# Designs tried in a protein design run: peptides against a protein of PDB entry 6RGO. Part 224

Target 1, 392 residues: chain A of PDB entry 6RGO
Amino acid sequence: MALKLLGFNQDATCFSVISSNKGVTIYNCDPFGKCFELEKSTSNDEELDFLVEMLFSTSLIAVVDKTIGASKRKKLKIVNTKRKATICELTFPHEIMDVIMNRKIICVVLKSDQIFVYDISCMKLLRTIDVRGEKLKSTSKFRNSEAVGDIGVRVSLSTDNNSILCYSSYSKSDKENAPLNDIVVFDALKCIQINVLPAVHQSNIVCIACSPDGMLMATASEKGTIIRVFKTIDTENDEPILVNEFRRGSRPSRISEMKFNHDNTLLACVGESDTIHIFALPVTTTEADANEDDTLQQSSHSLSSSINGLQYISKGLANRFGKIIVSKIPTQSQQRHVAYIKIPENAKYRIGFPKDTTNTIHICGEDGNYLVYSIPRNEVGPCTLVKSNTFD

## One batch from the design tools (peptide; made by RFdiffusion4, then SolubleMPNN)

Design b2_p18_4_s3 (from b2_p18_4, 7 letters changed)
Fold by OpenDDE base, seed 4:
Structure b2_p18_4_s3 (fold): chain B 392 residues (1-392), chain A 18 residues (1-18)
Amino acid sequence: as target 1 above (392 residues)
Amino acid sequence: SIKEIQELLKEAEELEKK
């Protein structure tokens, strides 16, 4: 049976899949089992395509049927899974490319490079973000998604109530072929742009992850060789703060997904390679919790010694056009993974970090495997398989 | 209905407190 993975929910308590025979199925991770099934409406052997975004472990899902007809691809349905009922329907001017949500907002990404931001509590439109801006409205050549590949606006949303939205934007170049290599950080509740990170990669950004608290973001380009981690809100001398630069590999390979763990100590990435990479982040001591007891200082020392080589190279080369280009960290200071998982070649996998276990990662594959791995803390090496389940 | 979305959002807030 052909399975297509949709991914994990925000806290990795559930994941969603498309089965060619059944339609959309949502699985609970623990206890493992089916929690929802949306039957296919058509008997045709048409390739099923859906977007499904789940609100944590609740019965609220957002669904887009992309299988048949240009009209359905423009419809967002809010569904109550317990009742199997559509409770809200929205229609957009263009095809829906992505849907993300938290407890406060829904963001809908369109093929037009527009982001529609909704207050989930009333389904009121708060903002339409036009990533192309008004100047590009005249050159209405929709990116033929076929000819330029899977390059569109990428988004990530914090899972907290602060609702920090990170999205890829076009570099301010007078060239018609400006890359999607800028990042905008946006307060989705207040509808305010917080920060702009210009030219974070040389090529188009194809993957973004926001931390659960919205304080960090990770970016990868179409090359997928380097992952950069930035602070989202904080700046140093009005320049973006590059926290980490990770090397996934020497060979180009697309990264399809990245995730932070709950405490921002780990970043995982998955894609077209045979390897899920897990990187350690420096513990950003937020200065706020400096008041409680001194006693737990001793055990954190051992991992710190290898991380101390990250000089914050905030030296943006101011190009002659006043654009701060984030300086590439020297290859010697590029960190590698601390842990990895080997996956079958050509199997698409998705990743999720559970909230309660910061050293555990959930993965699922189009091969029908749901796997739970333990991440080593004090050694560089493979993750240990803890639990395995199969789905169809 | 919007009322039903609000009920489901309340379920999400109650799950965060556990």
Scores: peptide ipSAE 0.537, ipTM 0.937, DockQ to the pose 0.861
Fold by OpenDDE base, seed 3:
Structure b2_p18_4_s3 (fold): chain B 392 residues (1-392), chain A 18 residues (1-18)
Amino acid sequence: as target 1 above (392 residues)
Amino acid sequence: SIKEIQELLKEAEELEKK
């Protein structure tokens, strides 16, 4: 059967799939099994397409039916899975491209490069962000939207209550063909722009991940060769906003998803390649616990020497040329993965980090495999398969 | 409708405390 993966929920306790025969199915990870099924509304052999966003392990889901016609593609349904009932319906002026949520906020991304931000508790519209409207103010020539293929606004939302929204924006370059290579960091609750990260890649950003706490953000471009990790907030300390640069590979490959684990120690990425890559983030020792003397000093020295290649562009140059956040970091400072998982070629996979086990990753494939891997802590190598289940 | 969303949000907050 043709399966299409929708992904894991925020805590990786559930994942959603489209089955060509059944419609949308939600699986529980532990104990493994079907917990919800949304039957097809139509008997037609039409290729099913849905967006489904689940609120943790709750009975609250947001659903967009993209299968049939321009009208349904503009409708967001909030469904109670226990009652199998639509409890709210919203209609948008344009096709819905993405939906993301946490306990406070729902963000709806439209094909118009608009982001609608809602307070979930009352379904009140807090803000409409017009990413194109910002471009119009900077560039007099609206690119006619017809040639915008798979390149649209990307978003990620923190899973915590701080509700930090990161989204891709158009560079202010006078070029008619300004790429989506800026990042805006936005407080979705207060509706305030926190930061703007200009030109974080040379090409369009195609993948963004926000950390659960909203303190970190990872980005990948269309090339998918380099992943960059940034602080979302400008710290008062002259610390670089760019904290890590990882090399996934030398060959271009699209990254479809990235996720941080719950303690911000790991970043995983998946895409069109035969390999899930897991990167270790340096633990930012908050200065508070520096009092315990002990033996962890030896491993930190090798990582610190690689970070010193981030030459601080002195404050003086940053004021004259708009904040060049991405200095030409020497290609030698690019860290590789610490762990990996081999996946079948041509199988799309999705990733999730469970809350309770920071060294465990959940993965699911369009091949019908749900797999749990243990991540090695002290060695560079393959992850170990712990659990396997199949679904249809 | 909104009351039912608020009940489900409360379920989400209770699950985070376990």
Scores: peptide ipSAE 0.521, ipTM 0.934, DockQ to the pose 0.813
Fold by OpenDDE base, seed 2:
Structure b2_p18_4_s3 (fold): chain B 392 residues (1-392), chain A 18 residues (1-18)
Amino acid sequence: as target 1 above (392 residues)
Amino acid sequence: SIKEIQELLKEAEELEKK
């Protein structure tokens, strides 16, 4: 059967798949098994396409039927999985491209480059974000939908209640083909723009991950060779703080998904390559836990020496034209992965980090494999397979 | 109904405390 992955929920306790014969299936990770099935409403041999966003391990899901011809691609259904019932339905002016939620907010991304922000508790619209802005409305040439197929606004939402929304925006260049290479950081609850990170890549941003707490964000461009990690809220002299620059590879390869673990110590990425890469982030020791336990001093020394190289780069190239040239971290300071997982070529995989085990990663493949890996702490190397399950 | 969403959101908040 052809499987299509929809991904993990926020805490990696569940994942969603499309089965050609069954429709949408949600699996529980532990104990492994089916927890919900949405039957195929149409007998047609049409390729099923859905968006499914699950609210943690609850019975609340957002569903969009994106199947070609279904006339439902503009409809968001909120469904109770325990009752198998639609609670509410919203209709949008344009096709829904993405849906993200947490306990407070639903964000709906449209093909029009609009983000609709809703209070989930009452399904009231808090804000419509128009990412194209008013100036570009005059060039009513919708990019011919065929040639620019996969370039749209990318979004990520913090899984916490602070509801930090990161989205890709068009650079202020008066060029008709301005890249989606800016990032906006937005408080989705207060509906306030917190920060703007200009020109974080040279090409369009195709993948964004926000940390669970909303304090960090990772970005990747169409090239997928470099991943940049920024602080979301904090600035240094009104400039964006680049925390890390990671090298995924030398060859261009699309990154489809990135995830932080729950404590912001790891960043994983997956895409069209045969390898899931896991990167270590510097532990920001908050000064608060300077209480007495003296014993674990020894291992922290080796990572500190690499961080001192980043402080020197902030001073230099404030060039007069207000382009924060994200200082090219010298290729020498580009960190590689600390761990990896080999996956089959041409198999699409999705990734998730469970809350309770910061050194464990969940992965699932369109090959029907659900796999749990242990991430090595002190050594650069392969992850160890801990659990394997199959699904159909 | 919106009441049912609020009941499910309460379930989500109770799961976060565990």
Scores: peptide ipSAE 0.518, ipTM 0.934, DockQ to the pose 0.801
Fold by OpenDDE base, seed 1:
Structure b2_p18_4_s3 (fold): chain B 392 residues (1-392), chain A 18 residues (1-18)
Amino acid sequence: as target 1 above (392 residues)
Amino acid sequence: SIKEIQELLKEAEELEKK
């Protein structure tokens, strides 16, 4: 049977899949088992396609039927899984490309490069973000959607109540083919733009991850060789703060998903490569008050490699074209993965970090494997398989 | 209904506190 992965929920307690024969199935991770099934509404042998976003471990899901020929690609359904009933239905002017949510906000990304931001508590529209802006509406040269691959607006939302939305935007270039290489940071609750990170990559951004607290974001381009981590809100001299630059590999490979763990100590990435990469983030020791007292000498030789290489993106490389080019961190300062998981070639995987175990990662594959790995703390190496289950 | 969304949101808030 062909499986298609939809992903994990925010806390990695559940994951969603499409089975060609059954429709949408949601699995619980622990105890492992089916918790919800949405039966195939059509008798046609059409390839099923869905968006499913789950609100943590609750009975609330957002569903979009994206099946080819389905008149439903413009419809968002809010479903109560316990009742197997549609609670709310919204219809959009364009095909829905993505749906993300937390306890406060639903964001709906359309094929028109619009983001609709809703207050989930009342399903009221708070904002329509037009990523193309007014000037680009006139140049409705439909990029022949056939020739330029799956390049659209990418979004990520903080899982907390602060509801920090990060999205890819078009660079301010008069070129008809401006890349989606800017990031906008948006307060989804207040409907205020907080920050703009210009030209964070040279090519289109294809993957974004926001940290659970919304304080960090990770970005990857079509090349997928370098992952950049930025502060979302904080700026230094009105310039974006680059926290980390990670090298996934030397070979180009699409990154499909990235996630932070719940304490912002790890960033995982997965994609078309045979390897899930896990990177360590430097613990930003908040200079919280060094109050005096207890001398407990636990000589944890933290390899404080003095990452004193917070290279300020110095103002100096304002190249003649007024584009702030994010200075490439020297290759010697590029961090590699601290851990990895080998996955089958050509199998699509999704990743999730459970809340309770910061050194554990959940993965699931279109091969029907749900796997739990332990992440090594003290050495660079492979993750250890702790638990495995199969699904159909 | 919107009331039912609010009930499910309350479930999500109760799960965060555990």
Scores: peptide ipSAE 0.535, ipTM 0.937, DockQ to the pose 0.800

Design b2_p18_4_s4 (from b2_p18_4, 6 letters changed)
Fold by OpenDDE base, seed 2:
Structure b2_p18_4_s4 (fold): chain B 392 residues (1-392), chain A 18 residues (1-18)
Amino acid sequence: as target 1 above (392 residues)
Amino acid sequence: SIKEIQELLKEAEELLEK
């Protein structure tokens, strides 16, 4: 049977899949098993496509039927999985490309490069973000969806209540083919723009991850060779703070998903390559807890010595044109992965970090494998398989 | 109903406070 992965929920307690014969299935990770099934509404041999966003381990899901020929690609359903009932439906002017949520906000990304921000508690529209802006409305040539099919607005939302929304935006270049290489940081609750990071990559951003607390974001371009990590809110001299630059590889390969762990110590990435990469982030010791437990300091020093070579070359050459050129971290200071998982080249995988075990990663594959790996703390190397399950 | 969403959001808050 062909499986298509939809991904993990926010805390990696569940994942969703499309089975060609069954429709949408949600699995619980521990104990492993089916927790919800959405039956296929159509008897047709059409390739099923869905968006499913689950609110943590709750019975609240957002569902979009994206199946070709289905008149439902513009319809968001909010479903109670325990009752198997639609609670409400929203219809959009354009096809839904993505849906993300937390306990406060639902964001709906449209093919029109619009983001609709809703208060989940009342399903009230708070904001419509038009990422193209008013100026580009005149060249209403929707990029012919055939040639540039996969380049759209990317979004990530913090899983906390602060509801920090990071999205890709078009650079201010008057060129018809402006890349989606800016990042906007938006407070989704207050509906205010907090920050703008201009030209964070040379090409379109295809993957964004926000940290659970919304304080960090990771970005990857179409090349997928370099991952950049920024502070979302904090700025230094009104300039964006680049925290890390990671090298995934030398060969171009698309990154499909990135995630932070719950304590912002790890960043994982997965995509079209045979390897999931896990990167270590510098632990910002907040100076506040320096008083009591002197004893545990010894082990952290060995990893910190290699990180301290990242002098804050926050000297962005402010070129005369007000473009903050994110200073290229010298290729020598580009950090590699600290851990990795080998996966089949032909299988798409998704990743999740469980809340309670910051050194554990959950992965699932279109090959029908759900795998739990332990991440090594003190050594650069492969992750260790801890648990495996299969699904159909 | 919107009331049912609010009940499920309350369940989400109670699950994440643990």
Scores: peptide ipSAE 0.502, ipTM 0.934, DockQ to the pose 0.806
Fold by OpenDDE base, seed 5:
Structure b2_p18_4_s4 (fold): chain B 392 residues (1-392), chain A 18 residues (1-18)
Amino acid sequence: as target 1 above (392 residues)
Amino acid sequence: SIKEIQELLKEAEELLEK
């Protein structure tokens, strides 16, 4: 049977899939099993397509029927899974491309490059962000929507209550074909722009991840060779703070998903390659709790990898055309993965980090495998398989 | 209904405080 993966929820306690015969199924990770099934409403042999966003392990889901020919591609349904009932329905002017949520906010991304921000508690529209309208204020020409293909606005939302929204925006370049290579950081609760990171890649951004606390963001371009991690709020001399630059590989490969773990110590990425990569982030010791004098000399061999302070030498070569090019960190300072998982070639996988086990990763594949891996702490190497289950 | 959304949001808070 053809399975299509939708992904994990925010805490990796559940994942959702589309089964060609059954419709949308949600699985619980522990204990492993089906917890919800949305029956196929159509008798047609049409390939089913859905967006499903879960609110943690609750009975609240957001659903969009993306099936070809369906007039429903513009409709967001809020569903109570326990009641199997639609409790709210919203209709949009354009096709829904993505839906993300936390306990405070729902963001709906449209094919028009608009982001609709809602207060979930009352389903009130707080803001419409027009990513094209911002571009049109800088560039007089409408891009015809047909030529954009798979390249749309990308979004990520913090899972905390601060509700930090990161989204891709068009560079202010006078070129008719400006890439989606800027990042905007937005406070979704206050409806204010916090930060703008210009030209974080040379090509369109295809993947964004926000940390659970909203303090970090990871970005990848169409090339998927380099992942950049930035601070979301802080700036140095009005310039973006680049925390890390990771090398996924030398061969171009699309990254489909990235996730931070719950303590911001790990970043995982998955995509079209045979390998899930896990990167270590520098632990930002918050200076605050350093005062308790307790002398316990537990020789934690901190692998003090000399994080030679990668001073982001923002030699932004402002080329004659006002293009801020984020200076490439020298290839010698690009960090590699600390851990990896091998996956079948051409299998689509999704990733999630559980809250309580920061050194564990959940993965699921369109091959029908749900796998739990342990991440090595002290050694660079493969993850260890801890648990495996199959689904249909 | 909005009331039912608020009840499910309360369920989310109670699950994340455990």
Scores: peptide ipSAE 0.512, ipTM 0.937, DockQ to the pose 0.865
Fold by OpenDDE base, seed 4:
Structure b2_p18_4_s4 (fold): chain B 392 residues (1-392), chain A 18 residues (1-18)
Amino acid sequence: as target 1 above (392 residues)
Amino acid sequence: SIKEIQELLKEAEELLEK
């Protein structure tokens, strides 16, 4: 049976899959088992395609049926899984490409490069972000989204109530084929742009992850060789703060998903490669919790020496064409993974970090494996398999 | 209904406070 993975929910307590024979199935991770099934409405041997976004472990899901007909691909259904009932339906002018949510916001990404931001509590439209229209104000020509295959606007939303939205935008280059290599950071609640990170890669951004608290973001381009981590809100001298630059590999390989763990100490990535990579982040001590117990000072000293690789994205000499060249972190200061998981070649996997166990990662594959791994803390090496389950 | 969304959002808050 062909399985298609939809991914984990925000806290990795559930994951969703499409089964060609059954339709959409949602699994609970612990205890492992089916918690919801949406049966296919058609007896046809048509390839099922759905978007499903779940609100944590709740009975609230957003569903888009992409299987048949251009009209269905424009409909978002809010479903109560306990009742198996549609409780709200929205229709969009264009095909829905992605849906993300938290407790406050639903964001709907369209094939038109538009992002519709909704207050979930009343399903009121707060903002339409027109990423293409913003480009057209700077560049006279429409990018045909059809001609660029899988290259569209990418989004990530913080899982907290601050609702920090990171999205890819077109560079202000006068070139007809401006890449989607800018990042906009947007307060989805206040509907304000809070930061812009220009030209964070040389090619289109294909993957974005926001941290749960919205303070960090990770980006990867079509090359997938370098992952960059930035502060979302904070700037230095009105320039973006590059926290980390990670090397996934030397060979180009698409990254399909990235996730931060709950405490922003780890970043995982998965994609077309045989390896899930896990990177260590420097512990950003937010100055706020400095009040209590002074006693645990001693052990943190050893990791501090590598943090000096905070390269500000200095404006490299703006040559006469205004290209902000992101100063490449020297290849020697590019950090590698601290941990990894080997996965079957050609198996698509999705990743999630559970809230309560910062050194545990959940993964699931189109091979029907749900796997829980322990991440080593003090050594560079493979993750240890702790639990495995199968699903159909 | 919007009321039912609000009830499910309340369930979400109660799950995350535990």
Scores: peptide ipSAE 0.505, ipTM 0.935, DockQ to the pose 0.869
Fold by OpenDDE base, seed 3:
Structure b2_p18_4_s4 (fold): chain B 392 residues (1-392), chain A 18 residues (1-18)
Amino acid sequence: as target 1 above (392 residues)
Amino acid sequence: SIKEIQELLKEAEELLEK
């Protein structure tokens, strides 16, 4: 049977799949088993396409049926899985491309490059962000949306209550063909733009991950060779907004998903390659815990020497030619993965980090495998398989 | 309706405090 993965929920306690015969199925990770099934609305052998966003382990899901016609692709349903009932239905002017939520906010991304931000508690529209509207003030020609295949606005939302929304935006370059290579950081609750990160890649951004606390953001371009990690907030201490640069590989390969673990110590990525890569983030010692344990300093010194290659572009040049955040970082300062998982070629996988075990990763494949891996802490190497289950 | 969303949000808060 053809499976299509929808992904894990925020705490990796559940994952969602489309089965060509059944419709949408939600699995619980532990104990492993089916917890919800949404039957097909049609008996036709049409290829099923859905968006499903689940709110943690709750019975609250957002569903978009993309299988049938232009009208359903514009409808968001809020469903109670325990009751199998639609609680709320919203209709949008354009096709829904993505839906993301936390305990406070639902964000709906449209094919029009609009982001609708809702207060989940009352389903009130807080903001419409028009990512194209900022470009229209500079360039009268809409790119005809027909030729823009898989290139659209990407979003990520913090899983915490701060509700930090990161989204890709068009660069202010006078070129008719401006790439989606800027990042906007947005407080979704206050509806305030916090920061703008210009030209974080040379090509369109195709993947974004926000940390659970919204303090970090990871980005990857269409090339998928380099992953960059940024602070979302400009800290007063002149610290570089770019905190890490990771090399996934030398060969171009699309990254489909990235995730931080719950303590911001690991970043995982998955995509079209046969390998899930896991990168270690340097622990930003908040100044508070600097007092006691002298003994952990020895292992951190080897990682710190690679970061010093981030030449601070002196404040003087940044003021004249807008914040060039990405200097040509020497290719030698690019960190590799600390851990990896080999996956079957051509199998799409999704990733999730459980809350309770910072060194564990959950993965699921369109091959019908749900796998739990242990991540090595002190060595560079393969992850160890801890648990395996199959689904249909 | 909205009341049922609020009940499910409360369930989410209670699950994250455990």
Scores: peptide ipSAE 0.501, ipTM 0.934, DockQ to the pose 0.810

